# Ledger of designs, part 279: peptides against a protein of PDB entry 6RGO

Target 1, 392 residues: chain A of PDB entry 6RGO
Amino acid sequence: MALKLLGFNQDATCFSVISSNKGVTIYNCDPFGKCFELEKSTSNDEELDFLVEMLFSTSLIAVVDKTIGASKRKKLKIVNTKRKATICELTFPHEIMDVIMNRKIICVVLKSDQIFVYDISCMKLLRTIDVRGEKLKSTSKFRNSEAVGDIGVRVSLSTDNNSILCYSSYSKSDKENAPLNDIVVFDALKCIQINVLPAVHQSNIVCIACSPDGMLMATASEKGTIIRVFKTIDTENDEPILVNEFRRGSRPSRISEMKFNHDNTLLACVGESDTIHIFALPVTTTEADANEDDTLQQSSHSLSSSINGLQYISKGLANRFGKIIVSKIPTQSQQRHVAYIKIPENAKYRIGFPKDTTNTIHICGEDGNYLVYSIPRNEVGPCTLVKSNTFD

## One batch from the design tools (peptide; made by RFdiffusion4, then SolubleMPNN)

Design b2_p23_4_s3 (from b2_p23_4, 10 letters changed)
Fold by OpenDDE base, seed 2:
Structure b2_p23_4_s3 (fold): chain B 392 residues (1-392), chain A 23 residues (1-23)
Amino acid sequence: as target 1 above (392 residues)
Amino acid sequence: SEEEKKKLEEFAKELEEAYKELE
């Protein structure tokens, strides 16, 4: 059967798929099995297209039916999976492109480059972010150009209660074809812009990941060769802090998804390539633990020794016109993956990190494989397959 | 409307029940 992957939930305890014959199915990861099925409402052999966002492992999901007619593509339904009932329905002025949520916030991305931010507890609209309107205020030029192809606003939301929203915005370039290469960091609860990272890539940003705590973000462009990791909130001299620059590969290849693990020590990426890449992040030692004198000499062989060569050349060339050019880390300072998973060529995969095991990754494929891998911590190499299941 | 208020109260209850599934 043709499967379409929707992805993992926030803690990788469940994943969702579209089956051409069954509709939307949600699988539990452990114990592995079907936990919900949304039956196809139509007998037509039409290609099914849905957005499904899960609220962790709860009975609540957000669903957008994109299959049948322009009216349904503008409707968000919140469904109780245990009751098989729609408990809330919202209608938007434009087609829904993405839906992301945590325990506090729902963000709805429209084809109009608008982000609607809701308080989930009462479904009240907190903010409408108009990414085009921000551009218009800066450039006075309406781009009447519909987003060419699949280029649009990308979003990521922290899975914690801090509800840090990262989204792509248009650069302040007077060019008619200004790329979506800025990042805005937004407190979704307070409805305040926290930070703006200008020109983080040369081309449009096509993938964003926020860390679970909202303290880090990862970005990738259409080229997908370089991944950049930034601090979200913290700045140095009002400049964005680039924490890491990773090289996925030398060949262009689209990245479809990135995820941080729950302790911010790993970043995984997947896309059109035959390889899932896993990168190590520096452990931010919070200075707080320096004062407890307690003598336990447990030999933490800190992998600290090899990373010391990253002189943070924060040579921000503040060009005379206040354009913060994020200083490119020299190509020699670009880190490679520490681990990888080989996947079938042209198979679409999704990734998730479970909360309880920071060295484990969950993956699922449109080939009907659900796979659990162990990530090597002490060596650069392949991940080890721990568990496999199949779904239909 | 009273119907919208009732629908929001029902929705708030469903969310509270769902949050208890996360504890």
Scores: peptide ipSAE 0.301, ipTM 0.866, DockQ to the pose 0.767
Fold by OpenDDE base, seed 1:
Structure b2_p23_4_s3 (fold): chain B 392 residues (1-392), chain A 23 residues (1-23)
Amino acid sequence: as target 1 above (392 residues)
Amino acid sequence: SEEEKKKLEEFAKELEEAYKELE
């Protein structure tokens, strides 16, 4: 059967798929098995397309039927999976491109480059963010809508209650075709813009991941060769703090998904390449716990790779055009992956980090494989397969 | 409307029941 992956939920306890014959199916990861199916409403052999966002492991899902007709593509349904009933329906002025949620917030991304932010507890609209309107405030020129390429606003939401929303925005360039290469950090609960990271890539941003706590953000452009990790809230001299720059590869390849683990020690990425890459983040030792002198000589050979202090060469190259360009980390200081998983060529995979095991990654493929891998801590190498299951 | 209010109250109740499934 043709499978289309929708992804894992926020804590990687479940994943969702579209089966051409069945409709939407949700699988539980442990114990592995089918937990829900949304029956196909149409007898037609049309290619099924859905958005499904799960509220963790709960009976609540957000569903958008994108299969046929401009009317369905504008409807968000909240479905109780136990009752098989629609409990809420919202209609939008434009096609829904993405839906993300946590325990507090639902964000709905439209093809109009609008983000609708809802309080989930009462389905009240808190804010409409008009990313095009923000561009117009910065650049007097409307972009003609004709370049409806696969380049839209990208979003990521923290899985915690702080509800930090990161989204791609248009550069303040006077060019009519300004790229979506700025990032806005937004407090979705307070409806306040916290930070703006200008020109984080040279081309459009196609993938964003927020950390579970909302303190870190990873970004990738259409090139997918470099991943940048920033602090979301903190700034240094009113400039964005670049924590890491990772090299995925030398060849251009689209990154479809990135995720942090629950303790912000790992960043995984997947896309059109034959390899899932896992990067180690520097542990920000908060200086606080240094005081207890307990002499346990555990020779943790910390791979103190001498991260020679990334001199924040805040060479604000104020290029002659007054644009803060995030200083490119010298190619010599670009970190590589610490671990990897080989996947079949042309197989689309999704990734998830379980909450309880910081060194475990869940992956699922359109090939019908659900795989659990152990991530090596003390060496650079392949991940070890721990568990394998199949689905249809 | 009263029907919209009732649907929101029903939704809030189902969300509260769903949060108890996460505890």
Scores: peptide ipSAE 0.278, ipTM 0.857, DockQ to the pose 0.774
Fold by OpenDDE base, seed 3:
Structure b2_p23_4_s3 (fold): chain B 392 residues (1-392), chain A 23 residues (1-23)
Amino acid sequence: as target 1 above (392 residues)
Amino acid sequence: SEEEKKKLEEFAKELEEAYKELE
């Protein structure tokens, strides 16, 4: 049976799949079981394709029918799963490429490189971001969208109420084929651009993850060899915006998904490789909790690799299109994974971090496996399998 | 339309009920 994974929800309490026989199915993680099914509207043996974004564990989902030949690729439906009813329908001028949401915001990414930002509470359009229009003001030429196959605008949204939106943008290089290697950080509620990170990779960005609190962002390029972690906001303390650089591997491999855990201590990545990689992040001590004397000597072997981060001198708003942030990170600053999971070759997997257990990861595969792993704390090594379930 | 407005009001109510399931 051909399964296609859609992913986990924001807190990894549910995951969604496309079954070739049933349509869209949503599974609950604990207790494990099928909680919703969207039956096929067509009796045809057409390869089903859908976007499904869940609003946490609620009865509300966003659905786009992406099936080949379907006239519905421009329609977003909000469905109540308890009532099995469409409660809202939006139609866009172009094909929907991605949908992401939290408790406050829905972002809809179009094939036109436009991002539509909605207030979920009233489905009011707050902003249309035109990523191409921003490029055209800099480079005078439209990219014909026809030649850019799998490379489009990538987005990630914080799962909190701050609603920090990170998206890939075109470099201001005078080259007609400028890569999608800039990142824009955007407050989706206030509709304000917070930051622009120019040329964070040498090639197009294909994967972005925002932390749950919106304070960190991870990026990977088409090469998928290096993952970079950035602060989303410039801190007043002249601290480098680039906080980590991780090496996934030496061989090129596409990263399909990255996730932070709920306390920003771990970053996981999955893709076309036989390995899920888990990286440790430095705990950003917010200055506030310095008072409680809890002498847990976590021997943070701070490998104080002094990242001589290029001090981005905070010159005023207009001229911040300055020097390449990333030109001279020493190869010695590149950390490896602290933990890993081996997965079958050619099986696509999705990852999620549950809210209540920071050292647990949920994974699901197109092989029909739902797996829960414990992440080792004291050693670099494989994760331990805790629970296993199967689905069809 | 009045029907779209009613669907949006119903949606806002469904969201408010859904948020109570997350508390």
Scores: peptide ipSAE 0.308, ipTM 0.870, DockQ to the pose 0.796
Fold by OpenDDE base, seed 5:
Structure b2_p23_4_s3 (fold): chain B 392 residues (1-392), chain A 23 residues (1-23)
Amino acid sequence: as target 1 above (392 residues)
Amino acid sequence: SEEEKKKLEEFAKELEEAYKELE
């Protein structure tokens, strides 16, 4: 059967898939089993395409039918899975490209590079973010080419109630083909822009992950060779704080998804490669608990890895290439993965971190495998398979 | 409309019930 993975929910307690025979199916991770099915509305042998965003493990899901006709692709349905009933329906002026939610906010990304931000409690529109801005209204070249489906606004939302929205934005370069290489950090509840990270990559950003608490953000470009982790809110001398730079690989490969674990100690990435990479993040000790006087003189040689500050090198080549974030991190000091999982090259995988087990990762594949891995704490190496299940 | 208001009130109730499923 052709399976299409939709992904895990926010806490990796469930995942959703499209089955060509059944429609949308939601599986519970533990105990493993089918918890919901949305049957096909049509008997046609048409390739099913849906967006499904779950509200954690609740009976509420957001659904977009992308299968048939331009009208359905513009409709968001909120469905109660227990009642099998549509509670709310919203219609947008353009095709829906992505839907992301938490307990407070729904964000709807359109093909027009607009983000509609809703208060979930009343489905009230809080903000329309136009990522193209007023200047690009004149270039009504909707990139109608099928190949443009890949180059759109990317979003990530914190899973907490702070509702930190990170999205890719066009660089302010006067070029008709400005890359989506800026990041905006936005308080989705207050509708306030918190920060702007200019030119975090040289090419379009294709993957963003916000940490569960919204304090960290990971970014990857079309090259997918380097992952950068930034603080979302804090700035040093009005410049973005680069916390980490990770090397996924030497060969270009698209990253499809990244996730932080619950305590921001791990970042996982998956994509077109045969390997899920897991990176360790430095534990940011919040300065608050430094008051316990515990006198144990363990000579922690703090390897103060001097995080060589991000310098914007404006190379004075006459072309207005915007401030490129030149990582001063020498290519040799790029941190590698601490753990990995081998996956089939031809199967798309999704990843999720469960809340209660910081050293566990859930993965699922279009090959019909749901796998639970243990992440090694003290050793660099492969993850250990703990549980395996199959779905169809 | 009054019908849209009623649907939003029903939605708010469903959402409140769904949040109780997360505790």
Scores: peptide ipSAE 0.302, ipTM 0.868, DockQ to the pose 0.834

Design b2_p23_4_s4 (from b2_p23_4, 9 letters changed)
Fold by OpenDDE base, seed 1:
Structure b2_p23_4_s4 (fold): chain B 392 residues (1-392), chain A 23 residues (1-23)
Amino acid sequence: as target 1 above (392 residues)
Amino acid sequence: SEEEKKKLEEFKKELEEAYKELE
């Protein structure tokens, strides 16, 4: 049977899949098992397409049926999985491209490059962000919408209550074909723009991850060779802070998903390559724990020494046109993965980090494998398989 | 409408029950 992965929930306690015969199935990770099924409404042999976003491990899911007809692709249903009942239905002016949520906010991304921000507690519309309208205010030229293929607005939302929304925006270039290579950081609760990171890549951004606390973001372009990590809120001299630049590989390969672990010490990425890459982030020592004099000789072996050199103040080359260009870290200073997982060639995988185990990663494949790996902390190498399950 | 108000109250109740499942 053809499986299509929808992904993990916010805390990696559940994942969702589309089965061609059954419809949407949700699995619990521990104990492993099927917890919900949404039956397909049609007997047609048409390829099933859905968006499903879960509210953590709760009985609440957001569902968009994208399988058939322009009308269904514009409808968001909130479903109680225990009652098998639709409790809310919203209709949008355009096709829904993405849905993300946390405990406070639902964001709905449309094919029109609009983001609808809702207060989940009352389903009240807080803001409509018009990414095209923002571009048109900055550039006198309309872009014809039709010719930009699979490249739409990308979004990521913090899983905490601060509800930091990161989204891709069009660069302020007078070119009709300006890339989606800016990032906007937005407080989704207050409806305030916090920061703008201009030209974070040379090409369109195709993947964004926000940290659980909303303090970090990771970005990847269509090339997928370089991943950049930025601070979301903090700036140095009104310039964006580049924390890390990671090299996934030398060959172009699309990154489909990135995730931070819950303590912001790891970033994982997956995509069209045979390898899941895991990168170590510098531990931001919060100044608070400096006071306990406890002489534990933690043999802080040699990994710490390489981190101090990356105070590359990205002197944004203010090129003659006053645009801050994020300075590229020299190729010699680009960090590689600290850990990896080999996956089957052409298998689509999704990733999740469980809350309680910062050194563990959950992965699932369209091959019907759910796998739990342990991440090495003290050595560069492969992850160790801890648990495996299969699903249909 | 009264029907929209009722649906909103039902939705709020479902959400409050779901929040208790998160604690």
Scores: peptide ipSAE 0.268, ipTM 0.854, DockQ to the pose 0.790
Fold by OpenDDE base, seed 5:
Structure b2_p23_4_s4 (fold): chain B 392 residues (1-392), chain A 23 residues (1-23)
Amino acid sequence: as target 1 above (392 residues)
Amino acid sequence: SEEEKKKLEEFKKELEEAYKELE
């Protein structure tokens, strides 16, 4: 059966899939099992396409039917899965490209490069963000959806109540084809722009991950060779703080998803490659707990010594247009993965970090595998398979 | 409208029920 993965929920307790024969199915991760099915409303052999965003493990989901006709692609339904009822329906002027939510906020991304921010508690529109801005409205060049690959506004929302929204924005270059290589950090609750990270990559940003607490953001470009991790809020001398630069690989490969674990110690990435990469983040020792004198001299030659390179981004070459391009950190300072998972070639996988086990990763594939891996702490190497299940 | 208000009240109730499922 052709499966299409929709992904994990915010805490990796559930994942959703499209089955060509069944429609949308939601699975629990533990205990593993089917918890919900949305039956196919149409008897037609049309390829099913949906957006589904879960509100954690609750009975509430946001659904967009992309399968049939331009009218349904503009409708967001909030569905109670226990009642099998649509409790809210919103219609947008353009096709819905993405939906992301937490306990407070729903963000709806349109093909028009608009982000609609809603207060979930009352479904009130808080803000419409126009990522193209006023000046670009005059250029009627609809990105011909056929030839320019799946390049649109990317979004990520913190899973906490702070509701930090990170989105890709067009660089203020006077070029008709400005790349989506700026990041905006936005407080979705207060509707305030917190920060702007200019030109974080040379090409369009195709993947963004916000940390659960909204304090960190990971970005990847179309090349997918380098992942950059920034602080979202803090700046040094009005410049973006680069925390890490990771090398996924030497060959270009699209990254489809990135996730932080719940304590911001790990970043995982998946995409078109045969490998899920897991990177270690520096533990920000908050200076406060340094006082407990516990003298345990255990001489563990921990691989920790090489992480001390808080490399200040030297002032990026101001491109001729006065914009800070984040200087490429020298290839010698690019960290590699600490752990990896091999996956089948051409199988699309999704990733999630469970809340309660910071060294565990959940993965699921369009091959019908749901897998739980343990991440090694003290060695660089493969993850260990702990649990496996199959779904159809 | 009164119907929109009723639908919003029903939605709020369902959201409050869903939040109890997160605790």
Scores: peptide ipSAE 0.287, ipTM 0.863, DockQ to the pose 0.774
Fold by OpenDDE base, seed 4:
Structure b2_p23_4_s4 (fold): chain B 392 residues (1-392), chain A 23 residues (1-23)
Amino acid sequence: as target 1 above (392 residues)
Amino acid sequence: SEEEKKKLEEFKKELEEAYKELE
């Protein structure tokens, strides 16, 4: 059967798939099993297409049926999976491209490069973000979406209650073909723009990950060779702080998904390559709890691999055109993966980090494999397979 | 409308029930 992966939920306790014969299926990761099925609305051999965003492991999901007709592609349904009932329906002016949520916020990304931010508790629209801005509203040239299906606004939302939204934005250029290479950091609760990271890549950003706490973001361009990690909120001299620059590979390969683990010590990436890459992040010492007393010598044997990562405070050399190009960290200081997983070529995989085990990664494939790997902490090497299940 | 208020109350109740599944 043709499976399409929808992804893991926020805490990697569940994942969702489209089965060509059944419709949407949600699997629980532990114990492994089907927890929900959304049956096909149509008896036709039409290729199913859905967006499904889970609210963690709850009975609430957001669903967009993209299978048939422009009308359905504009409808977001919130479904109670236990009752198999639609509890809310929203209709948008344009096709829904993505849906992301946490406990507080639901964000709906439209083909119009608009982001609708809702308070989930009442489904009240808090903000409409127009990424194209007012000037581009008049250009009814929706890029004929058949050939350019993959260039759109990318979003990531923190899984915490702070609800930090990171989204790709068009670089300030009078060119109709401005790349989506800026990042905006947005407080989705307060509806305030916190930060703007200009020109974080030379080409369109195709993947963004926000850390669970919203303090870090990872970005990858259509080249997928370099992953950049930034602070979301903090700035140095009003300039974006580049924390890390990782090299996934030398060859271009699209990154489809990135995830931070729950303690911000690891970043994983997956895409069109035969390899999931896992990178180590510096422990962000939150300066906050400098309360004196508790001398708990947690001898975290930090493998001081000599990440004399000079904080290249990439003082963004404002080039002569006022564009902060994130100064290329010298290619010699580009960190490689600390761990990897080999996956079948041409199988699409999704990744998730479970909350309770910071050294474990969940992966699932369109090949019908759900796999749990242990991540080595003491050495650079392959992850160890701990658990495997199959689904259809 | 009153019907929209009722649907919103039903939605809030279901969301509260879902939040209890997270605790």
Scores: peptide ipSAE 0.325, ipTM 0.878, DockQ to the pose 0.757
Fold by OpenDDE base, seed 2:
Structure b2_p23_4_s4 (fold): chain B 392 residues (1-392), chain A 23 residues (1-23)
Amino acid sequence: as target 1 above (392 residues)
Amino acid sequence: SEEEKKKLEEFKKELEEAYKELE
């Protein structure tokens, strides 16, 4: 049977799949088992296509039926899974491309490059972000909408209540085909732009991950060779703070998903390659807790790997025209993965980090495998398989 | 409308019940 992965929820307690015969199925991760099934509404042998976004492990899901007819592709349904009932329905002017949520906010991305931001508590529209409209104001040129069909606005939302929204925007370059290579950081609750990171890649951004707390974001371009991690809110001299630059590989390969773990110590990426890569982030010691005298001499042998002084050569050549060129970290300072998982080349996988175990990763495949891996702490190497389950 | 108000009240109740599933 053909499976299509929809992904994990925000805390990796559940994942969703499309089965060609059954429709949408949600699985619980622990204990492993089917917890919900949305039956196929049509007896037709048509290829099922859905968007499903879960509100954590709750009985509420957002569903878009993309299978049949242009009218359904414009409808968002909020479904109570316990009652099998639609409790809310919204209709949009354009096809829905993505839906993301947390406890406070639902963001709906349209094919028009519009982001609709809703207060989930009342389904009230807080903001419409027109990414094309902002481009038009800056460049006075419409992109011909018929071009490269798979390049749209990408979004990621913090899973916390701060509701930090990161989205890709068009570069202010006078080029008719300006890339989606800027990032905007937006407070979705206050409806304010917090930050703008210009030209974070040379090509269109195809993957964004926000950290659970909204303090970090990761970006990847169509090339998928380099991942950049930035601070979302903090700036140095009005310049974006590049925290890390990771090298996934030398060969181009699309990254389909990235996720931070819950303590911002790890970043995982998956895509069209045979390998899930896991990168270590520097632990931001908040200087604040230096004052409590508590004498617990737990000899954390911090392997101070002497990563010698990354002189932040903040030679920002502030060229006279205020173009922030994100200083490329020298290729020699690009970090590699600290851990990896080998996956089948022909199987699409999705990733999730559970909240309770910062060194565990959940993965699921269109091959019908749900796998739990332990991530090595002190060595570069393969992850260890801890648990495996199968689904259909 | 009164029907829209009722539908919104029903939606709020469902959301409040769902939030109790997160505690």
Scores: peptide ipSAE 0.303, ipTM 0.870, DockQ to the pose 0.756

